# Peptides against a protein of PDB entry 3J47, part 5

Target 1, 121 residues: chain A of PDB entry 3J47
Amino acid sequence: IRLTNQLKSLKGLQSKLKDVVEYLDKVINKELPINHTILGKLQDVFNLLPNLGTPDDDEIDVENHDRINISNNLQKALTVKTNDELMVIYISNLVRSIIAFDDLIENKIQNKKIQEQRVKD

## One batch from the design tools (peptide; made by RFdiffusion4, then SolubleMPNN)

Design b1_p8_7_s1 (from b1_p8_7, 5 letters changed)
Fold by OpenDDE base, seed 3:
Structure b1_p8_7_s1 (fold): chain B 121 residues (1-121), chain A 8 residues (1-8)
Amino acid sequence: as target 1 above (121 residues)
Amino acid sequence: TVLELLLL
């Protein structure tokens, strides 16, 4: 249950992020009018995101060096955490695939044995 | 099956 729900939630998040990108592309291309309520909610999401940019070499104001290092350490920690979470999902899916192949092999062996018995009678 | 328990 838990890992399947996490994978389903992640796939649902990926779909929603794709729908947001497609919406933004249509707004940039002037195919859709700018919805200020959607833009405000996206701005709130971006304001809640930690600075996940590599500092452009042009934002190295000497007064922000401690903030940049803290941001880079936070980004690295979030990247490691995300990688570990994705690794657990990957290994869990791999183990499920191995078990499903084992069950498939056993089912094929049993089916072959039943057919060999039916040909001998 | 063990697979059903792992999917839960």
Scores: peptide ipSAE 0.053, ipTM 0.774, DockQ to the pose 0.040; fails the geometry check
Fold by OpenDDE base, seed 5:
Structure b1_p8_7_s1 (fold): chain B 121 residues (1-121), chain A 8 residues (1-8)
Amino acid sequence: as target 1 above (121 residues)
Amino acid sequence: TVLELLLL
């Protein structure tokens, strides 16, 4: 029972991975518009993958070394891209906070001017 | 304003 469920889950994962590849190929070919939400979810999946570029010291087949270097470069590129996206979100939130603070200062200055006018009339 | 500095 457990082994049959693991094999069924692995086949289900393989099918979903094929559907993701087919989607990415359609996006690369410009047959489908880029969906940033799907790309973000794929990036989350790649960030949750065990570092596919640390071979356990026991399986260095020379043919896997190029695949390992490609996977490490991809993981590093995805990590850098995630960092840059998070930096843009952080800066956007800082800018929004600064604007909201400027608006509060301006509103306070205007309210003070209105009060000073009402005391002179 | 800070908004004027962001538009420059």
Scores: peptide ipSAE 0.044, ipTM 0.758, DockQ to the pose 0.022
Fold by OpenDDE base, seed 4:
Structure b1_p8_7_s1 (fold): chain B 121 residues (1-121), chain A 8 residues (1-8)
Amino acid sequence: as target 1 above (121 residues)
Amino acid sequence: TVLELLLL
């Protein structure tokens, strides 16, 4: 249950992110009027995200090289973390598949024993 | 099993 719920939640988040992108594209294309309330909520979300490497030009005086390196290191760390989380999900699904296969083998063995008993009676 | 509980 827990892993399936996490995968369902992640798929739900991915769908919502796609809907946000599609909304922004429609606003950029002038197909929809700009909703300042939606943009404010998106800005709040982006401000809660760790800076993934746009140096906000608003702090003039740290060498652009160190900010790019920090951003690349954070992006790399998030990519590694995401890969490790995906590996744990993969292993968990593999183990589930092995157990379901073992249960299927045991059920087939039991069914075979029941048939062999019915042929002897 | 405890393993089935982790997979639910």
Scores: peptide ipSAE 0.046, ipTM 0.760, DockQ to the pose 0.042; fails the geometry check
Fold by OpenDDE base, seed 1:
Structure b1_p8_7_s1 (fold): chain B 121 residues (1-121), chain A 8 residues (1-8)
Amino acid sequence: as target 1 above (121 residues)
Amino acid sequence: TVLELLLL
């Protein structure tokens, strides 16, 4: 239940991010008029995102060194957390598949024994 | 059952 919901939420987020990229591409190509309200909301999302980039070499003002170290530590912590979550998902799905396969084999063996008994009587 | 595992 919880893991399936997280995967569904992540797929839903991925779809929404794709729709945002497609919208931005259409605006860049002048196929759609610039909506300042949508761009303002996207800017608010980018301002609320942790800096997950290496700062481009052009933002090396000496006053940002502490912010860069904090952003890199946050990026590393989010990457580790994401890797651990993906590993738990992978192992949980593997174990589920093994148990389901074992139950299938046992059921097939039992059904075969019942058929062999019915042919001997 | 395999079905119960898919619903968890």
Scores: peptide ipSAE 0.058, ipTM 0.770, DockQ to the pose 0.042; fails the geometry check

Design b1_p8_7_s2 (from b1_p8_7, 5 letters changed)
Fold by OpenDDE base, seed 3:
Structure b1_p8_7_s2 (fold): chain B 121 residues (1-121), chain A 8 residues (1-8)
Amino acid sequence: as target 1 above (121 residues)
Amino acid sequence: TVLELLSL
């Protein structure tokens, strides 16, 4: 009974991971728009993965050490990729804010000129 | 506008 439930849970996880891969492939192929909410939830899943790179306490077979290093390198690569994407979004929002601020200054200057003309007439 | 062209 316990082993069958674990195998059912693992098959469920495998199906969900397949759904994520299929979604990412559709996004790469431009069949679907990038959903930042799905990407954020995927990042949250990777951040909730135990940092398999702290060997604090007891019994790592040499085969687990290579899997741990691969998982840490993958987590690091995914974190870097996500930070780079967030940086592009951040820069884009800064540029939009700067342009909107420039337009606000120009609007204020124009409104001042119109008021100065109305005081001369 | 330039802002509409920068619509991410």
Scores: peptide ipSAE 0.051, ipTM 0.759, DockQ to the pose 0.037
Fold by OpenDDE base, seed 2:
Structure b1_p8_7_s2 (fold): chain B 121 residues (1-121), chain A 8 residues (1-8)
Amino acid sequence: as target 1 above (121 residues)
Amino acid sequence: TVLELLSL
């Protein structure tokens, strides 16, 4: 159940991000009037985002080197955490599959014993 | 069952 809910939530986020991009493109193209209330809410969302950017090697302001190292460490930590969560989900699904397969084998062995007993009687 | 405990 948890994995399906996470996938549904991620698909819902992806759809909303697409709707935001389409709105911004229409505003840039002057097809829609600028809504400062929507832009303010988007700015609030961007201000809540951690700096996850690796600056491309072309923006080496030497004064930002400590901020770049901190952002790379945060991105790496988030990647490791995500990998560990996915590994736990993978192991849990393997264990469920093994138990379900063991129960199937046991059921097959019991059914065979019942058939062998019915042929002797 | 053990499967129900893993389903949380």
Scores: peptide ipSAE 0.076, ipTM 0.794, DockQ to the pose 0.041
Fold by OpenDDE base, seed 5:
Structure b1_p8_7_s2 (fold): chain B 121 residues (1-121), chain A 8 residues (1-8)
Amino acid sequence: as target 1 above (121 residues)
Amino acid sequence: TVLELLSL
């Protein structure tokens, strides 16, 4: 019972990982639009992967110290890259919101001018 | 416009 449940869970994980790869391939091929919410969740999974590959503090043999340092450096590099990518997305959304607000102000000014002209005629 | 200010 316990081993069959672990095998079923592992097969379920493998299927989900395949579905993620197929989604990423479709996004790379521009067949699907980039969903930033899905990408953010995938980044969270990748940020947790180095923590799942760190030996529990009770299994730190001195020979694993270089692998732990490489894993921590990779995690730090992924976290920095993720923060930079999220910052670019955030700035892009702010710029889009500012443009949409400027267009709304200009549209209100134009509508006011048109109304003032129609009251003079 | 904000576009003119950003030279976009």
Scores: peptide ipSAE 0.051, ipTM 0.767, DockQ to the pose 0.023
Fold by OpenDDE base, seed 1:
Structure b1_p8_7_s2 (fold): chain B 121 residues (1-121), chain A 8 residues (1-8)
Amino acid sequence: as target 1 above (121 residues)
Amino acid sequence: TVLELLSL
């Protein structure tokens, strides 16, 4: 339930990011007029994104060292959280597959025993 | 069932 909702939300976000890229490509190719209101909102989104990149070597002002450490700690925390969520999905799918396989074997054994009894009567 | 509880 919670993890499926997160996966659905992430797929929704991925679709919206694709729509944004396709819009930007059409604007770059001059197929669409530049909408300054949309570009301003995209800039607002980029400014609100946590810095998940290595800071470009050109942004190494000595005043940003604390922001760089905070961004690296946030990136590490998000990476660990994402890894843990992926591992939970993987293990849950393995356990589901094992149980479904066990149930299939047991059902096949029971069906075979019922057929062998019907041939003896 | 256990499969329903594991329904992610």
Scores: peptide ipSAE 0.083, ipTM 0.804, DockQ to the pose 0.044; fails the geometry check

Design b1_p8_7_s3 (from b1_p8_7, 6 letters changed)
Fold by OpenDDE base, seed 1:
Order: sequence, then C-alpha cells, then structure tokens
Structure b1_p8_7_s3 (fold): chain B 121 residues (1-121), chain A 8 residues (1-8)
Amino acid sequence: as target 1 above (121 residues)
Amino acid sequence: TVLDLLLN
C-alpha cells in the first residue's frame, strides 16, 4: 500500500513535469507567448527543489554525468536570474525610500525656516 | 519615467 501510493504520486509528478516541458518547448518555438507569471512560479518551484545536480554518491553511472552537468547549469542559471530580479526589486525599494527621506528632510528644513521667520516678526 | 514607475 505505501509503496504503491508513492509510485502513483511519482507518476502524477512525472505527468505534470511533462506538461511543463511541453509548455516551455512551445514558448521556445514561439508557438505560445511568454507568460511571466508562469515562469515566475516555475522559478519558485526550481528554487525549492533540493540541488538537482548532486546525485547521492551511490548512483554515479558515467552516462548520467552529462545530464547532471546540464541540470546544474540550468539550476545555476535560474538562481542567477531570480537573484537579479530580486536585486532590481530591492534597489527600486531603496531608491523609493531615499527619495521619500530626502523629501521629508527638505520639508523639515522648510518648516524650520518658516518657524524661525515667525519668531523674528 | 523610470522614476514615476519607482514612485507609484
């Protein structure tokens, strides 16, 4: 019972992964428009995957080494792209915060000058 | 502008 349920869950995951590959192939072939929301969710899934390129040291068949290198290069490329997207959001929020702080300082300086003028009159 | 996109 437990092993049969694990095999059924793994077959269900394999089917979903095939549907993702077919979608990506259609996007690469320009048959479908790029959906950034789908790509972002795929990136979230790949970032949550345990490192797709360490086969536990117990299954190093020499024929898998090229597939492992390809999966590692893909995971690295997805991680770099995600880091670049997060850095753009972070920098944008910092710039917004700096401008809002500058406006607050200028408003405080102006208010202080107005108060100092009203005390001299 | 890029600034308007960052401020809004």
Scores: peptide ipSAE 0.035, ipTM 0.697, DockQ to the pose 0.036
Fold by OpenDDE base, seed 5:
Structure b1_p8_7_s3 (fold): chain B 121 residues (1-121), chain A 8 residues (1-8)
Amino acid sequence: as target 1 above (121 residues)
Amino acid sequence: TVLDLLLN
């Protein structure tokens, strides 16, 4: 029972991974529009995968060197893109904080002017 | 405004 369920789960994962590859191929071929939400979820999946491009120092088969370089380049590209996305979020939060601070200053100036008018009348 | 200082 446990082994049959693991094999069924692995076959289900393999099918889903094939569907993801087919989706990415259609996006690369411009047959489908880029969906940033799907790409973000794929990045989260790749970030949760153990580094498939750090060979444990004991599995350097010479035939895997090109696959390791491709995996490391993909991981570096995903890390850079994740860092750029985080940078955009931080800049957006900074800009929002600056606007909120400007609005606070303007509200303080307006309130001061209103109080100065009420003391003259 | 602080916004005017960032835009100029």
Scores: peptide ipSAE 0.027, ipTM 0.661, DockQ to the pose 0.020
Fold by OpenDDE base, seed 3:
Structure b1_p8_7_s3 (fold): chain B 121 residues (1-121), chain A 8 residues (1-8)
Amino acid sequence: as target 1 above (121 residues)
Amino acid sequence: TVLDLLLN
């Protein structure tokens, strides 16, 4: 049951990836207008894909070298842009955590001072 | 607070 469901899910993913490739080919051939909303969602998908763009240096068919270099440069540029966007989110979350810790320390000091006053009365 | 502006 579990293995059959994984295989069905993987076949469903493969079909959707084929539909995306067919859409991109129609856009490249100018059969369809560029949809910026679809392009944005495709960028988000490529940003979530870990490293589909190191061809191990052993399978570069010499006839595709210019298209592969353009694809690798675009994918590297998208990966860098994603890393920069994730870095800004990470720094923002780090700053929020530091402020929340400062407020927690101050609240702990104030609570300790209130308890020390209540023990003297 | 400055925290509420960062959390939204």
Scores: peptide ipSAE 0.031, ipTM 0.689, DockQ to the pose 0.033
Fold by OpenDDE base, seed 2:
Structure b1_p8_7_s3 (fold): chain B 121 residues (1-121), chain A 8 residues (1-8)
Amino acid sequence: as target 1 above (121 residues)
Amino acid sequence: TVLDLLLN
């Protein structure tokens, strides 16, 4: 149940992000008036985003080296956490498949024994 | 069961 809910939530987030891009494109093209309340809420969302950028090696200002190392450590930590969550999902699905296969083998063995008894009577 | 934990 959890994985299906996560996938549904991610698809819902992707749809909302597309609607935000389409709104911004219409504002840039002057098809819609600028809504400062919507722009303020978008700025609040961007301010809550962790810095996940690796600056390309061409923009290393020596004064930002500590902030770059912190951002790289955060990105690595998020990648490791995501990998560990995916590995737990993979192992859980593998274990469910093994149990279902074991039950199928047991049912096949029992059915064979019942057939061998009916041929002896 | 361990199966019930995996199905939730």
Scores: peptide ipSAE 0.043, ipTM 0.729, DockQ to the pose 0.044

Design b1_p8_7_s4 (from b1_p8_7, 6 letters changed)
Fold by OpenDDE base, seed 4:
Structure b1_p8_7_s4 (fold): chain B 121 residues (1-121), chain A 8 residues (1-8)
Amino acid sequence: as target 1 above (121 residues)
Amino acid sequence: TVLDLLNL
């Protein structure tokens, strides 16, 4: 139940993020008028994200090409880190599910032995 | 156990 709900919530978030991208593409293509209230809320979301596009305040001399490479490398590093963290969480929940399944099998085997003894007496 | 079979 908990994992299914987390996966459903994550899929819901992914769908909403796709809807936002599609909206922005339509605005860029001038198919839709600019809504400043939506843009303000998107700016608030981007301000809450880790800064994916500033080198730490110690790298003042990066040309625009190196800024794009640093942002891509940081986005890649955050994507890899997030993938590894999600993988560890997934494995941990899989292991817990296997343990709970083993305990269920053992309980069923014990219950079967108790029933076989009661039929023999 | 199933755990022993999985080396966990």
Scores: peptide ipSAE 0.100, ipTM 0.797, DockQ to the pose 0.028
Fold by OpenDDE base, seed 2:
Structure b1_p8_7_s4 (fold): chain B 121 residues (1-121), chain A 8 residues (1-8)
Amino acid sequence: as target 1 above (121 residues)
Amino acid sequence: TVLDLLNL
Protein backbone atom coordinates (compact mmCIF):
# COMPACT_ATOMS: atom_id res chain seq x y z
CA ILE B 1 0.00 0.00 0.00
CA ARG B 2 2.76 2.55 0.95
CA LEU B 3 4.68 2.24 -2.38
CA THR B 4 1.50 2.74 -4.46
CA ASN B 5 0.64 5.87 -2.45
CA GLN B 6 4.20 7.27 -2.92
CA LEU B 7 4.03 6.60 -6.69
CA LYS B 8 0.57 8.25 -6.88
CA SER B 9 1.88 11.29 -4.93
CA LEU B 10 4.94 11.57 -7.23
CA LYS B 11 2.73 11.35 -10.37
CA GLY B 12 0.47 14.05 -8.87
CA LEU B 13 3.53 16.28 -8.22
CA GLN B 14 4.78 15.70 -11.80
CA SER B 15 1.36 16.73 -13.21
CA LYS B 16 1.31 19.91 -11.08
CA LEU B 17 4.88 20.81 -12.17
CA LYS B 18 3.81 20.38 -15.83
CA ASP B 19 0.80 22.70 -15.25
CA VAL B 20 3.18 25.32 -13.71
CA VAL B 21 5.56 25.10 -16.73
CA GLU B 22 2.61 25.44 -19.17
CA TYR B 23 1.37 28.49 -17.22
CA LEU B 24 4.84 30.11 -17.27
CA ASP B 25 5.21 29.46 -21.04
CA LYS B 26 1.81 31.13 -21.67
CA VAL B 27 2.88 34.14 -19.53
CA ILE B 28 6.25 34.41 -21.39
CA ASN B 29 4.40 34.25 -24.75
CA LYS B 30 2.01 37.03 -23.49
CA GLU B 31 -1.01 34.71 -23.99
CA LEU B 32 -1.94 35.21 -20.30
CA PRO B 33 -1.67 38.30 -18.07
CA ILE B 34 1.02 38.21 -15.37
CA ASN B 35 -0.52 37.16 -12.05
CA HIS B 36 1.80 38.55 -9.35
CA THR B 37 0.12 36.37 -6.67
CA ILE B 38 1.01 33.18 -8.61
CA LEU B 39 4.57 34.43 -9.28
CA GLY B 40 4.99 35.28 -5.56
CA LYS B 41 3.93 31.72 -4.59
CA LEU B 42 6.35 30.27 -7.17
CA GLN B 43 9.17 32.44 -5.74
CA ASP B 44 8.31 31.08 -2.25
CA VAL B 45 8.59 27.50 -3.63
CA PHE B 46 11.99 28.26 -5.25
CA ASN B 47 13.26 29.85 -2.00
CA LEU B 48 12.38 26.56 -0.17
CA LEU B 49 14.36 24.45 -2.70
CA PRO B 50 17.91 23.47 -1.62
CA ASN B 51 20.64 24.61 -4.02
CA LEU B 52 21.04 21.35 -6.02
CA GLY B 53 22.60 22.96 -9.13
CA THR B 54 25.94 21.74 -10.37
CA PRO B 55 27.10 24.90 -12.17
CA ASP B 56 28.18 23.89 -15.66
CA ASP B 57 32.04 23.85 -15.76
CA ASP B 58 31.84 27.05 -17.92
CA GLU B 59 31.04 29.35 -14.89
CA ILE B 60 34.39 29.07 -13.02
CA ASP B 61 34.00 31.95 -10.62
CA VAL B 62 36.74 31.00 -8.10
CA GLU B 63 34.67 32.70 -5.32
CA ASN B 64 31.78 30.20 -5.83
CA HIS B 65 34.00 27.07 -5.45
CA ASP B 66 33.02 26.55 -1.77
CA ARG B 67 29.27 26.98 -2.60
CA ILE B 68 29.65 24.48 -5.51
CA ASN B 69 31.32 21.90 -3.22
CA ILE B 70 28.59 22.36 -0.55
CA SER B 71 25.87 22.00 -3.25
CA ASN B 72 27.54 18.83 -4.64
CA ASN B 73 27.82 17.37 -1.11
CA LEU B 74 24.11 18.09 -0.43
CA GLN B 75 23.08 16.56 -3.79
CA LYS B 76 25.21 13.44 -3.05
CA ALA B 77 23.74 13.16 0.47
CA LEU B 78 20.15 13.40 -0.91
CA THR B 79 20.99 10.80 -3.62
CA VAL B 80 22.47 8.38 -1.01
CA LYS B 81 19.45 8.88 1.29
CA THR B 82 17.06 8.20 -1.62
CA ASN B 83 19.07 5.08 -2.59
CA ASP B 84 18.95 3.76 1.02
CA GLU B 85 15.15 4.35 1.21
CA LEU B 86 14.66 2.51 -2.12
CA MET B 87 16.90 -0.37 -0.90
CA VAL B 88 14.76 -0.79 2.25
CA ILE B 89 11.59 -0.85 0.08
CA TYR B 90 13.23 -3.43 -2.25
CA ILE B 91 14.32 -5.73 0.63
CA SER B 92 10.86 -5.42 2.23
CA ASN B 93 9.16 -6.43 -1.05
CA LEU B 94 11.57 -9.40 -1.42
CA VAL B 95 10.76 -10.57 2.14
CA ARG B 96 7.01 -10.33 1.36
CA SER B 97 7.50 -12.33 -1.86
CA ILE B 98 9.54 -15.02 -0.01
CA ILE B 99 6.89 -15.37 2.74
CA ALA B 100 4.08 -15.60 0.16
CA PHE B 101 6.10 -18.25 -1.73
CA ASP B 102 6.80 -20.24 1.47
CA ASP B 103 3.06 -20.20 2.37
CA LEU B 104 2.29 -21.44 -1.19
CA ILE B 105 4.80 -24.34 -0.82
CA GLU B 106 3.40 -25.27 2.62
CA ASN B 107 -0.19 -25.23 1.28
CA LYS B 108 0.90 -27.45 -1.67
CA ILE B 109 2.61 -29.95 0.71
CA GLN B 110 -0.47 -30.06 3.00
CA ASN B 111 -2.82 -30.59 0.02
CA LYS B 112 -0.57 -33.45 -1.22
CA LYS B 113 -0.61 -35.13 2.25
CA ILE B 114 -4.44 -34.86 2.41
CA GLN B 115 -4.72 -36.42 -1.08
CA GLU B 116 -2.32 -39.29 -0.17
CA GLN B 117 -4.35 -39.98 3.02
CA ARG B 118 -7.65 -40.10 1.03
CA VAL B 119 -6.12 -42.69 -1.38
CA LYS B 120 -5.12 -44.97 1.56
CA ASP B 121 -8.55 -44.86 3.16
CA THR A 1 2.42 -11.57 11.20
CA VAL A 2 5.98 -10.69 9.95
CA LEU A 3 4.11 -8.67 7.25
CA ASP A 4 2.35 -6.57 9.93
CA LEU A 5 5.77 -5.73 11.46
CA LEU A 6 7.00 -4.42 8.06
CA ASN A 7 3.98 -1.98 7.71
CA LEU A 8 3.99 -2.48 3.92
Scores: peptide ipSAE 0.101, ipTM 0.811, DockQ to the pose 0.043
Fold by OpenDDE base, seed 5:
Structure b1_p8_7_s4 (fold): chain B 121 residues (1-121), chain A 8 residues (1-8)
Amino acid sequence: as target 1 above (121 residues)
Amino acid sequence: TVLDLLNL
């Protein structure tokens, strides 16, 4: 029962991973729009993968020290890249909020001018 | 405008 459930879970994970690859290929080919929420969740998964591939502190054989350094460098590179991408998303949302605020001010100024004209006629 | 300040 336990081994059959683990094999079923692994097959389910493999299917989901294939669906993710197919989604990414469609996004790369511009067949689908980039969904930043899906991309963020994929980044979270990739940030967790190096932590799942770090040997537990009890399995640090001296031969894995170079693999651990490569994994830590990859994790650091992914974390920096994720931080830079989140910063670009944050700046984009900030710029959008500034534009929407400028449009609101301009609309309020125009509405005030229209009301001042209607009071003079 | 704020757009003019941002060169947008």
Scores: peptide ipSAE 0.069, ipTM 0.776, DockQ to the pose 0.023
Fold by OpenDDE base, seed 3:
Structure b1_p8_7_s4 (fold): chain B 121 residues (1-121), chain A 8 residues (1-8)
Amino acid sequence: as target 1 above (121 residues)
Amino acid sequence: TVLDLLNL
């Protein structure tokens, strides 16, 4: 239940992110007018995102070396955290698959036993 | 189900 709800919430977030990308593509293609209220909210989201880019090797101003190292350490820490979260999701899906296969095997054994009884009567 | 008991 709890993990199923987390996966459902993540799928819901993925759908909403896709809808945002599709909206931005339509705005870029001039199919929709720019909504400044939506753009402002997207800017607020991007300003709250940590710098998850590798700084292009061309933006290494020597005065930013400490900020770049802090950004790279934060990016690495977020990548590790994301990998650990994905590993827990993977293991949980593996356990669900094993249980579903066990139930399938048991159902197959029971069905075979019922058929063997019906052939003896 | 066993899945409900595990909260999966």
Scores: peptide ipSAE 0.071, ipTM 0.778, DockQ to the pose 0.042

Design b1_p8_8_s1 (from b1_p8_8, 4 letters changed)
Fold by OpenDDE base, seed 1:
Structure b1_p8_8_s1 (fold): chain B 121 residues (1-121), chain A 8 residues (1-8)
Amino acid sequence: as target 1 above (121 residues)
Amino acid sequence: DLIKKLQL
């Protein structure tokens, strides 16, 4: 249930991100007028994102080719970090499912013992 | 432990 809900939420986020990209493409292609309210909300989202493309203030020196590699490395590092976090959440959900299964077996054993006692009385 | 509980 929790993993399925996380996957559903992630798929829902992916759909919303696709709709935002499609909207931006239509605005870039001049098929739609620029909506400053939507653009302001997108700026708020980008400002709340971890800096996906600003080098930390400790390496202001080397050519425009390294800024693309640093942005790709930072996006890759965030993707790896997110994957590791999702792996920990997955393991935690497996452990919880195993515990809940053990509790279900114990409850079945207890219920069987109670029924066997009621047949002896 | 779980396997022993399933064998009962």
Scores: peptide ipSAE 0.026, ipTM 0.686, DockQ to the pose 0.010
Fold by OpenDDE base, seed 3:
Formats: structure tokens, sequence, C-alpha cells
Structure b1_p8_8_s1 (fold): chain B 121 residues (1-121), chain A 8 residues (1-8)
């Protein structure tokens, strides 16, 4: 049961990848206009793909090798770019969290001073 | 600085 479901899911993924390739081939051949929304979603897909390391150059048929190397280099470049963009967002969120924590501490100190004043009156 | 505020 589990293995059959995995195989069905992989076949479904393979079909969707084929549909994407066919779309890209039609765009390259100028049969379809460039859709920037679809290209953006395709970039999102490449950014979500795990860094499938460049298969060491020793086992890929020479005709697929150029396409696979170009795709791997593009995938790697997109993954690096997305990691850099995510790093900037992460650092920005850390800085905001540190500022908010500093403000929380300041508010706690002020509240303590106000309580100490109210106990003296 | 956060560290100075924590020491108060």
Amino acid sequence: as target 1 above (121 residues)
Amino acid sequence: DLIKKLQL
C-alpha cells in the first residue's frame, strides 16, 4: 500500500513536470506568449527543490548532460539567491525581535519605577 | 544597550 501510493505520487509529479516542460518548449518556440506569473511560479518551484547536488559528471548521457548541467546550475543559482533573500528577511526579523525585546525591558523597568513610587505615596 | 538595561 505505502509503496504503491509513493509510485502513484511520483507518476503524478512526473506528469506535472512534463506539462511544465511542454509549456516551456511552447514559450521557447514562440507558440505561446511569455507569462511572467507562470515563470514566477516556476522560479518558486526551483527554489523549493532540495539542492540535488550536481550528479558527479560520470554517469549522464552526453545529450542530456548539457541540459541537466544548465538546469542544475540554474537551480543552484536560484537556490543561492533565495537563501540570500531569506537570510536578509531572517536578519530583519531578528533585529525587529531584539528591538521589541529592548522595548519590553524598558517598559518593565518603567513599570517597576511607577510601582515603587506608588508604594512611597 | 540591551545588556545595560538587563543589569538595571
Scores: peptide ipSAE 0.029, ipTM 0.709, DockQ to the pose 0.009
Fold by OpenDDE base, seed 5:
Structure b1_p8_8_s1 (fold): chain B 121 residues (1-121), chain A 8 residues (1-8)
Amino acid sequence: as target 1 above (121 residues)
Amino acid sequence: DLIKKLQL
């Protein structure tokens, strides 16, 4: 029972990974528009993967060294891109907070002017 | 502009 459920879950994961590859191929071929939400979720998945460029020192066959370097470069590129995206989101939220604060101050100034007019009439 | 409007 437990082993059959693990095999079923692994087959389900393999199917989902195939659907992701097919989606990425369609995006690369410009058959589908880039969805930034899907790409962000794929980056989250890659950031949660064990570091594919640090094989434990016990499995470094010399033929995998080029694949390991490509995997490390891909993870580094995804981490840099994720950091840049998070920085843009942070700056965007900071700018929105500054605008909302400016609007709050302008509203406070207007309310004060309205009160000063009502005391002069 | 914001700081000049605040009169602070």
Scores: peptide ipSAE 0.029, ipTM 0.695, DockQ to the pose 0.009
Fold by OpenDDE base, seed 4:
Structure b1_p8_8_s1 (fold): chain B 121 residues (1-121), chain A 8 residues (1-8)
Amino acid sequence: as target 1 above (121 residues)
Amino acid sequence: DLIKKLQL
């Protein structure tokens, strides 16, 4: 039951990826108008993909080399852009965590001062 | 500043 559901989910994902490729090919061929909302969602999906390793250069049929080079260049460009965007998000979250830590320390110092006042009264 | 606050 678990393995058959995983295989069904993977086949469903593969079908959806094929439908996305066919859509992009139709957009490239000017058979369909560019939909910026679909392109934005595809960019978000590619930005969530951890570095899909470039297939090692050892399995590339020479007749597809230009399409694979364009795909690999786009994938590398998306990976670099994603790494830069994730770095900015990481720095922003780190700064937020440091601020929250400073506020926690300030609250601890204030609580200590209040306790020291209550021991003197 | 943060490091000085941690030393208190």
Scores: peptide ipSAE 0.035, ipTM 0.731, DockQ to the pose 0.009

Design b1_p8_8_s2 (from b1_p8_8, 3 letters changed)
Fold by OpenDDE base, seed 3:
Structure b1_p8_8_s2 (fold): chain B 121 residues (1-121), chain A 8 residues (1-8)
Amino acid sequence: as target 1 above (121 residues)
Amino acid sequence: DLVKKLQL
């Protein structure tokens, strides 16, 4: 049961990957317009792929090795680019959170001063 | 600045 379900899931993934390749081939051949939303999602898929480490150089047929190395280099380059983009977003959100926290503290200090004035009047 | 504001 478990192995059959894994094989079915893997075949389903293989079919989806084939559909993506066929889409990319149609885009390369100018049969379809470039859709930046699909390319963005494809980049997200490549970034979610585990770093399948460069298979140690000793067990892959030379024709698959060049394709796998190119794929791994492309995947690594996409992952680095996305990590850099996510880092900029993270830093921007961190800075916004620090500013909002500073403003909250300033508002609390002002509210305390206003309350202390109202108790003296 | 933030730490100085927290000490007020």
Scores: peptide ipSAE 0.031, ipTM 0.726, DockQ to the pose 0.009
Fold by OpenDDE base, seed 2:
Formats: C-alpha cells, structure tokens, sequence
Structure b1_p8_8_s2 (fold): chain B 121 residues (1-121), chain A 8 residues (1-8)
C-alpha cells in the first residue's frame, strides 16, 4: 500500500512537470500570452528547489562543461543514499523474519517435547 | 543453529 501510493504520487508529479514544460514551450513560441500569476508560482517552486548544482566548497574548477557532471554527482549521491537506506531497512526486516522463524521452530520443539512427556505418563 | 533445530 505505501509503495504503490508513493509510485502513484511520483507519476502524478511527473505528469504535472510535463504539463508545466509544455506550457512554457507554448509561451516561448508566443502561442500563449504570458501569465504573470503562473510565472510567479514557478518562481516560488524554483526558489524552494535545493541547489542541485553546487558541489561542496572544495572544487572551484573553472570550465562550462561541469554543470552537467555536478548535477549528475548530486543526483548519484541522493540515489546511493536512498539505496543504502533501503538496504538497511531490507536487512533489518530480514533479521526480524529470521528471529520470528527461530521462535516458531523453538515453539514447535517445545510442543513436541510436551507431547512425548504426555505419552510416557 | 536454525538448520540443527529444524532437524529435531
């Protein structure tokens, strides 16, 4: 249920982002008049975006080829961090499932011993 | 241990 809702929300965001791009293209091509209310809301969205293009302050190397590589490095770092968090959750759930299985086996062994005692009395 | 417990 949670993962399906997250995927549905992400698909909904992707559709809305496509509609915004198509609107901006029509405005650039002068097919639609500029709506200052829509542009103001887009400016609010851009001001709320994290700076996806600043390296941490240790590589000021000058040349106009790096903005695409830097965006890829931060996107990669966010993807790696998300994967590591999912891996920890997966391992934690696996360990809990193994413990619950061990407890089930121990309960089965105890029940067998109790039955063997009742047959000897 | 789990495999030994399952064999009992």
Amino acid sequence: as target 1 above (121 residues)
Amino acid sequence: DLVKKLQL
Scores: peptide ipSAE 0.031, ipTM 0.720, DockQ to the pose 0.009
Fold by OpenDDE base, seed 1:
Structure b1_p8_8_s2 (fold): chain B 121 residues (1-121), chain A 8 residues (1-8)
Amino acid sequence: as target 1 above (121 residues)
Amino acid sequence: DLVKKLQL
């Protein structure tokens, strides 16, 4: 019973992965428009995958080595792209916060000078 | 510049 349920769950996962591959092939062939929401969810899945670049020393047949290398290169490319995008967002928010802080300081200095002038008149 | 402005 437990082994049969694990095999059924694995076959269900394999079917869903096949549907994702078929979707990506249709997008590559320009048969379907690029959906950025689906692509974002695929990036999340690839970023949550354990490093497929450690073959645990248990028997990966030589025929799967090319598919694993392609998957690792794709995962690395998606992780680099995600890190670059997050870095640009972080820098942009940091710069915006620094500008807003400089403007706040300048406004406080100007308000203090105006008050000091009003006390001298 | 910002650090000098904060010291005023």
Scores: peptide ipSAE 0.031, ipTM 0.713, DockQ to the pose 0.009
Fold by OpenDDE base, seed 5:
Structure b1_p8_8_s2 (fold): chain B 121 residues (1-121), chain A 8 residues (1-8)
Amino acid sequence: as target 1 above (121 residues)
Amino acid sequence: DLVKKLQL
């Protein structure tokens, strides 16, 4: 029962991975528009993958070395892009917080001026 | 501008 469920789950994962590859091929071929939400989720998946460029030193066939270097470069490029995207989100949230703080201060100054006018009349 | 408006 447990082994049959693991095989069923692995087959289900393989099917979903095939659907992702087919989607990426359609996006590369410009048959579908790039969905930034799907690309972001795919990037999250690659960031959660074990480092595909540290095969334990026991299985480096010379034909896998080029595939490992390509995988490492892709994972590094995705990690850098994630960092840049997170930095843009952080800066955007910081700017929004600064604007909201400026508006709060302007509101406080205006309320003080209105109170000072009401005490002079 | 913010610091000048605060009169701090």
Scores: peptide ipSAE 0.030, ipTM 0.708, DockQ to the pose 0.009

